# Designs tried in a protein design run: peptides against a protein of PDB entry 5A53. Part 50

Target 1, 230 residues: chain A of PDB entry 5A53
Amino acid sequence: LVENVKQALFIPGQSCNKNLHDIMVDLSALKKPDMKRFNRKNDIHPFEDMSPLEFFSEKNDCSLMVLMTSSKKRKNNMTFIRTFGYKIYDMIELMVADNFKLLSDFKKLTFTVGLKPMFTFQGAAFDTHPVYKQIKSLFLDFFRGESTDLQDVAGLQHVISMTIQGDFQDGEPLPNVLFRVYKLKSYKSDQGGKRLPRIELVEIGPRLDFKIGRIHTPSPDMVTEAHKKP

## One batch from the design tools (peptide)

Design b1_p24_1_s2 (made by RFdiffusion4, then SolubleMPNN; from b1_p24_1, 18 letters changed)
Fold by OpenDDE base, seed 1:
Formats: sequence, structure tokens, C-alpha cells
Structure b1_p24_1_s2 (fold): chain B 230 residues (1-230), chain A 24 residues (1-24)
Amino acid sequence: as target 1 above (230 residues)
Amino acid sequence: MYKPVDELSELDLANQALLEQGML
């Protein structure tokens, strides 16, 4: 089965700063080789006009886009966009909190490009709440791509962990999503003459706490079309 | 003793989830 790995386009907005650029570089490293980055800033306001993003989706053959913007109201904002047939499917603003860590803040570990991540989602709302379901779907789609057969567990080098920061009730502000990346490190532990494989998780970065912003949800018609397997 | 979820580090939560998935 040829996996149609979705290509990602990272776009610096007009308000993109050094911190967002560094975050973009580090996050996009997890999407290599299936990513493109623009070097030039683009004045794009996706919640006002989506047409420039649809144009970029088509011209770059990218069904995933990340727009990097920053303002006083929406500091360190990563707008994640998915397209279907080069039309906007969904969008979500995820604002990176100031406590972020770059890959340079962690011990350099050997990382093989192109290995598929494992995913962990912590918080019941990832399965029940519409916004967190969209986030789960987005990150699975962004980094895992199409589901290959489970046989590649031996090739799993890293884990993407997403945690909802605390409990919330209906009508309360949505808790942040804690994005973490761990490398799997196998150890042979000699416990009692049985070599049990011990796996340890080692954080490798980046570390991002996402505040949820504005959301665009797909039309029912687009949902139906996007779920039609060719 | 299950530590309450509130005291689990993100790393502990990730480990638990991987164990539950049969990946660890």
C-alpha cells in the first residue's frame, strides 16, 4: 500500500517573529521529509479570507498548512489548516505558551528522519469533546499519516504525547494541550536472570503548551467527501 | 497504589498510555 503521506507547508505570517520561526523549524523537523517551509513572510488572515491558503495548498500540493503569526491577543499563534481538494476543510489556532522548549534545550539524541511516531492522548475529552477530537484528528493526520500495518512497532523511534491540562466543565475555558515528544530507549535489564526489555521515554523536544484559539469546522458535505475513501 | 492522575507527570501518563496500548 503506497501511503499517501500528506505534505505540510509551513508559512510565516507577516507578524512571524524569531521565536515562532525557531518553533516552526523544530516542529517541521518531525514532519521531514514531507514538509515545505516558506522563507518569506506572507500577509494571511485565514479567518477573514481563506482564499490565499487554498491557493498555496494547490500550488504547493500540500493538504496540511501551518501559519505562524503573533499579536498581543494571539501570541505565538500556530494556525493549523487542513485542505481537501485544495479547499479549506478545517482550521484551528494553537497558541504556544511562553514556557516552550526548543530541540536545542534538550540533550541531542540520534533521531532518524522518516520514522513514524507513536501517539498518546491523555484526557477523556480527546474522544468526547468536539474541539479536542479535532485536535486529535489533526495531529494524527499531520504526523502519522495513513495507517500502515501495526508491524512497524520495531521501527517506532518516538512518541508524540498530547495531554489536556486539567479538568473542565461545560462553558469553562478549554484547558491547554501539552505537546511532548519522547524518544523510546530500549534497555536490557537483568532482573533475576530474565532479560526483560525495559523501554524508557526520554523527552527530546520540542515542548509546546498549546492554548486553543479560533476554530473553523468543516461543512457536513466536506466531512462526507473527505471520508469517502477513493 | 494508583497515584491519582493529578500527581502523575506527563511522562508517567505517557508511559501508562503506552502500557495500556500494549506497546510497552
Scores: peptide ipSAE 0.249, ipTM 0.744, DockQ to the pose 0.054
Fold by OpenDDE base, seed 2:
Structure b1_p24_1_s2 (fold): chain B 230 residues (1-230), chain A 24 residues (1-24)
Amino acid sequence: as target 1 above (230 residues)
Amino acid sequence: MYKPVDELSELDLANQALLEQGML
C-alpha cells in the first residue's frame, strides 16, 4: 500500500514575526518537497473559527497545516492542524521556547531532500498520555513521508528525536517536548584492523523546545472515519 | 554502568532508542 504523502501548508498568521518565519523555514525544510508556504500573513484564529483552515486545506490539497502566530500569552506559537476530508481532525498549539536554534546555528551538512527520517520518542507518556500520543501521531504523520515497503535503510539520513522534558503528575502542567534533528554519520573505525561500521548522530537543527498549548481533539465519528482504511 | 536516564544527554537517549529499535 503506497500511502500518499501528506502535503503540509505553512501559514503565517497576522502576528507572525521574523523568528517564527525563520523557524517555519527551517522546520518546513524537513518536509520538502511535500510542503507549501504562504508568503502573506493571514488573520486566522483556529480555536475561534476553523472554517478558514478547512478552506485552505481544500484549496491547497493539504491535510497538514501549521499556523505561525505570536502573542504575549502564546509566544512563538505553531498551531499544527490535521484535516480529514478537508475538515479539521485535530489541532495542537506548540509554542517554541526562546532557546531555539536555527539550521544556521549548526554546521552545514549535506541533506538529501525526500529521504525519510527515523524517529525516536523519549518518555513513557508518548505511549500512555493522550496529549503526548497526539503529538507522537502528529509528528509521525507530518514527517514520515511516503510508506515504501523498501525500507532502504541506506536511504535513512536523519533522525527526528522528541523528548518529554522531565516527569509530571496528573494535574501538573505538561512538560515541554524537546524536538531535535540528527544526521547519521557512518564512520569506519579502524579499531584493531577490523573496520567496524560506527554510526554517530550529529545534531543538524533546528532545535525547538515545544511548550504545549491548546488542543482540539477529533469527534469520535471522525476518529472512526479516519481509521477506516479504504 | 547504566547512567541513570536523568543524566543522559538527548543524544544518548536518541542513540539508545535507535539501538533498541535495531536501527543502529
Scores: peptide ipSAE 0.250, ipTM 0.745, DockQ to the pose 0.054
Fold by OpenDDE base, seed 5:
Structure b1_p24_1_s2 (fold): chain B 230 residues (1-230), chain A 24 residues (1-24)
Amino acid sequence: as target 1 above (230 residues)
Amino acid sequence: MYKPVDELSELDLANQALLEQGML
């Protein structure tokens, strides 16, 4: 079953600034060709009223949405939304720390648009903690692209790496998630006249440190329906 | 002994994870 590639809609909120716009452009470049962006700011408050997002999901046929907002309390906030049947499945606020790097801050490397990224997740909490499990699920869902059974290693050009920043205990603030993008480079190493293929990771950006904000979790009924394979 | 995550660069961690997954 080839799952249809989920389309993403990037929405600038009313408080969207230049930095968020630049981040939006760079992050959305990784989702091409399966990405739409609004050119106009929209007054959307997803934790107050989800109806506008459900409307946009249906109207644009996008099951993934990213709302770009910024306030004093929630600076550089990317609200990631998933829908199922054009209804809100889950939401998470990920606030980009001020140390972010854009694609322009890295050496421009050409990559083929539409190739599937490899993923790496660093931190046991990605498999055990409900919030980090949601983040892992979200980013896999967001960037997985076309389900080709062939892991054509030849088609793997980039890696999305997500790292939990440090250890934490129950009741402590959740550590940031470090988002990194690497390109695979094949080098011929000349070791003693034997050319061994060496693969190196080279950071290509964007570089984003995500602070976790508010979360909306799916209803048990919606979880059951979303896991029903047609 | 897994070296504490703190001593490895994010790049080293990503490389290690890819090697463990058999992708490199």
Scores: peptide ipSAE 0.239, ipTM 0.744, DockQ to the pose 0.049
Fold by OpenDDE base, seed 4:
Structure b1_p24_1_s2 (fold): chain B 230 residues (1-230), chain A 24 residues (1-24)
Amino acid sequence: as target 1 above (230 residues)
Amino acid sequence: MYKPVDELSELDLANQALLEQGML
């Protein structure tokens, strides 16, 4: 079963600024060709009313959405939304820290559009903590593309790395998630007359540190329906 | 010995994770 690639819609909110626009452009480039971007700002407040996002999901046939908003309280906020049957499944606010780097800050490396990323998740909480489990699930859904069989590992050109920034205890503020993108660089190293294949990771951007904001979790019924294989 | 995440560069962590997955 070729799982249909989930389409993403990037939505500038009314408070979208230049930095968020630039971040949106760069992050959405990783989702090409399976992304749409709105050019107009939309006044959407997803934690107050989700209905406009459900409408956009249906109208654009997109099960993934990213709303770009910025305020004093929620600077550089990317609200990631997933839908199931054009209804809101889950939402999470990820605020980009001011130390972000754009693709223009890195050496221009040729990126082949449509190649599947490898993923790395650093931090035990990605498997145990409900919020980080949601983040892991979201980013896998967002960037994994079509689940074709293991044979295309030879075509993997880039790595999406997500790291939890430090340890935390229950009741403490959730550490940021460090989002990094690396290109695999294969070269032959001449060590002692033997050409050994060497692979190096080269950061290509964007570089984003995500502060976790508000979360909407799916109802148990929606979880059950979303996990039902047709 | 797994070095704590805090002692490794993000690049080192990514490399280690890929090695553990048999991808490097």
Scores: peptide ipSAE 0.249, ipTM 0.747, DockQ to the pose 0.059

Design b1_p24_1_s3 (made by RFdiffusion4, then SolubleMPNN; from b1_p24_1, 16 letters changed)
Fold by OpenDDE base, seed 3:
Structure b1_p24_1_s3 (fold): chain B 230 residues (1-230), chain A 24 residues (1-24)
Amino acid sequence: as target 1 above (230 residues)
Amino acid sequence: MSKPVDELSELDKEILKKLEEGLK
């Protein structure tokens, strides 16, 4: 099956700053070769008018978009948008905390472009809570695409880890999601005549703590339509 | 400019430990 890898479009908003630009560059590097970036700022307000994003989705053949904006209320805001048939499916604001680290803050390691990451999710809410389920779905969709093919262990290069920062109860503010990226180092250890693979993890960046903002959920009709296509 | 990450946080160490245990 030809893996139909979803293409991502990164869009600097009018309020995009240097920090957001750097974050955009580093996060989009993990999506290579299946990403495009705009060089010009665009005045887009997706929660007010979604039509410009639908236009860009169609024009660029991208079903994934990330809008980079920053304000006092929504600092370092990455709005993740998914489209289905070039119509908005869902949106979520993820604001990057000031403690972020870029790829340049970590030791440079050899990386093969185009290898799919493994994912790990820490926190039961990723399977039960609607918002965290959407986040899980989004990031899986963003980096794995539609292919269900079991990654050959030989092709494993990196792990994306997403952790809910602490426990929460109903009605409390939603904890941040901690985004971490690790490279796998495989060693053959000869323990007792059995070559057991020893795997070590090395953080490679970027390091992002996401504060959850506004959310747009798909209509029941769009959900039904999206699930009809395997 | 953000300072380089010289050391993992305690939380990151715990996560790494759990991940390494799960990958073995």
Scores: peptide ipSAE 0.017, ipTM 0.482, DockQ to the pose 0.047
Fold by OpenDDE base, seed 2:
Structure b1_p24_1_s3 (fold): chain B 230 residues (1-230), chain A 24 residues (1-24)
Amino acid sequence: as target 1 above (230 residues)
Amino acid sequence: MSKPVDELSELDKEILKKLEEGLK
């Protein structure tokens, strides 16, 4: 089943600021061409009323949404939303720490739009802890692109790296997730007459440290429906 | 003006190393 590429909608909230806008632009560049952005601010509070997001999901045919808001309690907050059948499936608040770097902070490298990223996840909790499992699932779902046959490995230009910042115990605040983007550079190293392909990684941005906020998890019934193969 | 990132953090370098090792 060739699953259609999920479309993302980026929504500036009422409290969206310049920094969030810039972050939105840079992060959404990785989702091109499968991305839409609203130019107007929308007063949406997804943890109070999800109906506006469901409406936007349906109207824009976007199963992925990102709401950009900022407050004293939730500074630089990116609420990631997934829908199933245009109903809210899950939501997670990821607050960008102030140490963020934009694409403009890195050396400009040529980037081909529409190529699938490789992913790396660092931290055992991505496979064991429900919140980090959701984050892993979300980002894989968000950036996986078209299911192309394995033959287009030659088209892999970039790596998205997600790292849990340190160890944590039960009951402790969840560590930040370090989001990094790297470009693969292939060098032909002429070491000793054998052209061994040397791969180097170069950070291209954006650089985002995500603090985890509020989470909405799907109902068991919705999980079952979402995993049904058509 | 955001300061350009001239150098990777040590953590990023370690991640890159692991990635490069995994891609070999």
Scores: peptide ipSAE 0.019, ipTM 0.510, DockQ to the pose 0.048
Fold by OpenDDE base, seed 1:
Structure b1_p24_1_s3 (fold): chain B 230 residues (1-230), chain A 24 residues (1-24)
Amino acid sequence: as target 1 above (230 residues)
Amino acid sequence: MSKPVDELSELDKEILKKLEEGLK
């Protein structure tokens, strides 16, 4: 089964700055070769008018989009958009905290382009809370694509870790999501004549702490249509 | 210049430990 890998389009908004551009470059490197980036800024306000994003989705044949904007209220804002049939399915604003780290802030490690990452999610809310369920679904869809049953351990190069920062109660502000990327290093440990595979994890970046912003959820009809297996 | 990440946070160390345990 040729997995139809979803293509991602990264869009600098009108308010995109150098920091957001650098974050965009580094995050999109994990999506290579299945990504496009616009070089020009586009004046898009997805929570006011979604039509420009639908147009770009169709024109570029991309079902994943990331809009990079920054304002006083929404600094370093990455709006993640998914489309179905080139119509908006869902959207979520994830604002990158100022403590972010770029790939250049880590030890340069070589990695093979196009290998699917493994994901780990820390926090029960990823399975129970609607917003965190959407985030989990989004990132799995964005980077992993369709699940191949082949746990090809041989193809496991990267681990993306997403952690909910602390506990929260109903009615409290939603904690940040900590995004971390690790490279797996396999060592042969000779422990007592048994070669046990030793796996070491090395952080490679980017390091992003996401503050959750506005959300658009799909209509029930669109959910039903999107889950119809062809 | 952003300060290089010289050390993992305590949270990252804990996550890495859990991952290493789960991958065994």
Scores: peptide ipSAE 0.019, ipTM 0.497, DockQ to the pose 0.048
Fold by OpenDDE base, seed 4:
Structure b1_p24_1_s3 (fold): chain B 230 residues (1-230), chain A 24 residues (1-24)
Amino acid sequence: as target 1 above (230 residues)
Amino acid sequence: MSKPVDELSELDKEILKKLEEGLK
């Protein structure tokens, strides 16, 4: 079964600024070759009218979209959208904190384009809390694509780490999600005649702290349809 | 221009340690 890798479309909104553009470029580089970017700004307000996004999903054959917008209330906002059958499945606003780092802020490392990353999630809420479960699901869908049972361990070069920033109680604001990307380096250690492979993790960027914004959840009917195995 | 990241935060170091332990 040829797994259809989900294609992503990155859309600069009307309020997209240089910082968001740079973030978009760097984040989308991790999705190559399964990524498209619009060069023109589009006046899209997904929580007011979703129709333009459904149109773009269908016309570009992309089931993943990221809208880049910025306002006083929602600075550096990345709206992540998933579609099913070119209809909106879910949406989440993830606002990038000002402490972000770009790929250019890290040591340049050569990597192979198109290799699937390994994921790690830190925080129990990724498995229990609806919002963090959605975030986990989203990022797995976005970067891992369809799960081949053939995890060729030989092809593992990147680790995407997502961490919930601290503990929280019911009724408190949801902590940020810390997004980090690492490259795996393998060294042959010549310690005492036994070549033990030494693995080192090197951060490669981008470094993003996501503040959680508005969420659109799928209808129960859409959930049922999306989970039907063909 | 953002300053290059020369050092990992303490949190990132802890995460890396956990990741390295999990990859062994």
Scores: peptide ipSAE 0.018, ipTM 0.509, DockQ to the pose 0.048

Design b1_p24_1_s4 (made by RFdiffusion4, then SolubleMPNN; from b1_p24_1, 15 letters changed)
Fold by OpenDDE base, seed 1:
Structure b1_p24_1_s4 (fold): chain B 230 residues (1-230), chain A 24 residues (1-24)
Amino acid sequence: as target 1 above (230 residues)
Amino acid sequence: MHKPVDELSPLELEQLKLFEEGLK
């Protein structure tokens, strides 16, 4: 099966700042080689007019887009967009909290470009709550694509962990999603004279706490069409 | 007690892989 790896386009919005640019660079490094970045700012307001994003999706052959904007109301906002047939499928605003860490804040570890991450999701709401289900689907689609090929444990380089920050009840504000990236290190542990393979997870960054903003859900018709493509 | 995400056994990693496959 030719893995049609989905291409991502990172778009600086008009209000993109240095912090967002740095976050964009670090997050997009995990998507290499299957990413493009615009060097110029673009005045795009996806919740007001989606047509510019559909145009960019088609022109760049990218089914994944990330718009980087910042305002007083929506600081460090990463709008994640998916398209199907170059039409908007879904959108979600994920605002990066000020406590973010860049790759430069961690011990420099080499990584091989193009290896797919393993994911871990912590929180039952990732399987039950519509918004968190969309987030789970988005990040799996963004970094793994459609390929089901089990990378051998020996080929596993890194793990992306996504955690819902605390419990919540119906009608309460949705807790943040904690995004963490770990590199796997294999050690031979001498436990009781038995050399057991031990795998240690070392955080490599970026570290992002996402506050959930506005969401656009796909139409039932688009859901049906998207699931028909193998 | 949630095991700290910092240590996964080979079996736990395999289970995580299987879990990811079952979510597709």
Scores: peptide ipSAE 0.014, ipTM 0.474, DockQ to the pose 0.061
Fold by OpenDDE base, seed 2:
Structure b1_p24_1_s4 (fold): chain B 230 residues (1-230), chain A 24 residues (1-24)
Amino acid sequence: as target 1 above (230 residues)
Amino acid sequence: MHKPVDELSPLELEQLKLFEEGLK
């Protein structure tokens, strides 16, 4: 079953700034061709009223949305939203730390649009902790391209790495998630006559450290419906 | 601190593929 590639809509909020715009451009470049961007700011407060997002989901046929907002309390905030049947499934606020790097901060490398990235997740909490499980699921969903059965190793050009920044205990603030993008470079190592393929990872950006904010979790009913593979 | 693996071996690449397939 070729799962239809989920389309993403990037929405600048009323408080969207230049930094968020630049981050939006760079992050959305990784989602090409399966993304749309609004050019106008929209006054949306998803944790107060989700109805505008559901409307945009339906109108734009996008099951993924990213709202770009910034406030004193929630600086450089990317609210990631997933919908199911154009209804809000889940939401998570991921605030980009000030140490971010744009694609322009890295060596420009040729990138083929539409190739599916590999993912690496570093941190046990990605498999055990509900919030990090949601983040893992979200990013897999977000950047999962067409499941071509022919994901030949030859089609792999980049890796998205997500790392939980340190250990944490119950009741402690959740560590940031370090988002990194690497290009795979295949080298033929001429070590000792056996050409062992070596793959070097070269960071290409963007570099984003995500601070976790507010979360909306799906209703049990929506979880059940979303897991019903047609 | 899991260093970003600057170098993936072919085996690590295969393991990553298997991991992605297992998440299907």
Scores: peptide ipSAE 0.010, ipTM 0.462, DockQ to the pose 0.064
Fold by OpenDDE base, seed 3:
Structure b1_p24_1_s4 (fold): chain B 230 residues (1-230), chain A 24 residues (1-24)
Amino acid sequence: as target 1 above (230 residues)
Amino acid sequence: MHKPVDELSPLELEQLKLFEEGLK
């Protein structure tokens, strides 16, 4: 099966700063080799006009985009965009909290580029709440791609953990999503004559706490078209 | 039904939780 891996484009907005740039570099490193980064700032306001993003999607053949912006109200804002047929499918603002850690804050570990991560999602809302369902879908699309070959398990080296920071009730502000990346070390331990897999996790970064901002949901027609398996 | 290869086992999930708690 030809890996139909979705390509990502990282776009610094006009208000992109050094911290956001560093976050962009580190997060995009996890998407290598299926990633492009713009080195120039672009004045894009996706919730006002989506047409520039559709243009970039088509021109760069990228169905995933991340716009990096920062303002007083939306500090360290990563707008994640998905396209279908180079048209906007959905968007979500995820603002990185100030407690972020970069790859340089962790012990440098060797890893093979291009191996697909395993995901874990902590919080029932990832399966029930529309916003968290969109986040789950987005990150799976972003790092896993369309086709999971079972053969990729033999090469599993990374775990991406996404945790809803706390419980919430209807009408309450949505808790942050805690994004963590671990390297998986598997050891065969001989405990009592049974080889039990011992798993060691080592955090490798980046560490990002996402505050949820604005969302754009797809039209019912776009949902139907995107789910039409060929 | 084979669990999607993409889900951590309960043991792996427990180890992940313990690890995350230890890093706080």
Scores: peptide ipSAE 0.017, ipTM 0.496, DockQ to the pose 0.086; fails the geometry check
Fold by OpenDDE base, seed 4:
Structure b1_p24_1_s4 (fold): chain B 230 residues (1-230), chain A 24 residues (1-24)
Amino acid sequence: as target 1 above (230 residues)
Amino acid sequence: MHKPVDELSPLELEQLKLFEEGLK
């Protein structure tokens, strides 16, 4: 069973600005060809009313959505939404810090559209803490390409890195998540007459530091339904 | 302190290389 690649819908909110638009364009480029974007702003408040997002999920056949909003309290906010059966499964607010870099800030390296990225997660909390587990699960779902056979691994050109920015204790504010994208460059190194494969990582962007905001977790019933393999 | 991939140690970079070789 070839699991169908999850489609993503990018939605500019009413408060979407130029910076968020540029971030949206660059992040969505990594999801091509499995991405749609709205060109018009939509007045959506997902933590007040989820029904507009469920409507858009169904009408666009997208199980992934990203809402772009900005306010004084929640600057450069990317709300990531997953749906199951076109109903809201989970949501998380990830606010982009002002130190972001766009694809235009990096050397233009051509990448083949549609290649499956490799993932790396730095931080024990990605496996232990509920919020970071949700973030890990979300980004794996978001950028997971086709479940291709092992033969398509020869096409691994990209690494998506997610790092928890520092250690934290219970009751402390959750550290930011550092999002980085790298291209793998393979070189043949002549070391002592043996051609050893040398791999270098080159950052290609975008560079995003995510501050964690509000979270909606799935109901126990939806978790059970989503884990039922057909 | 967990480092981004651009801050990976030579050993961590070698593990990524071995991973690419094992996938060939």
Scores: peptide ipSAE 0.018, ipTM 0.506, DockQ to the pose 0.059

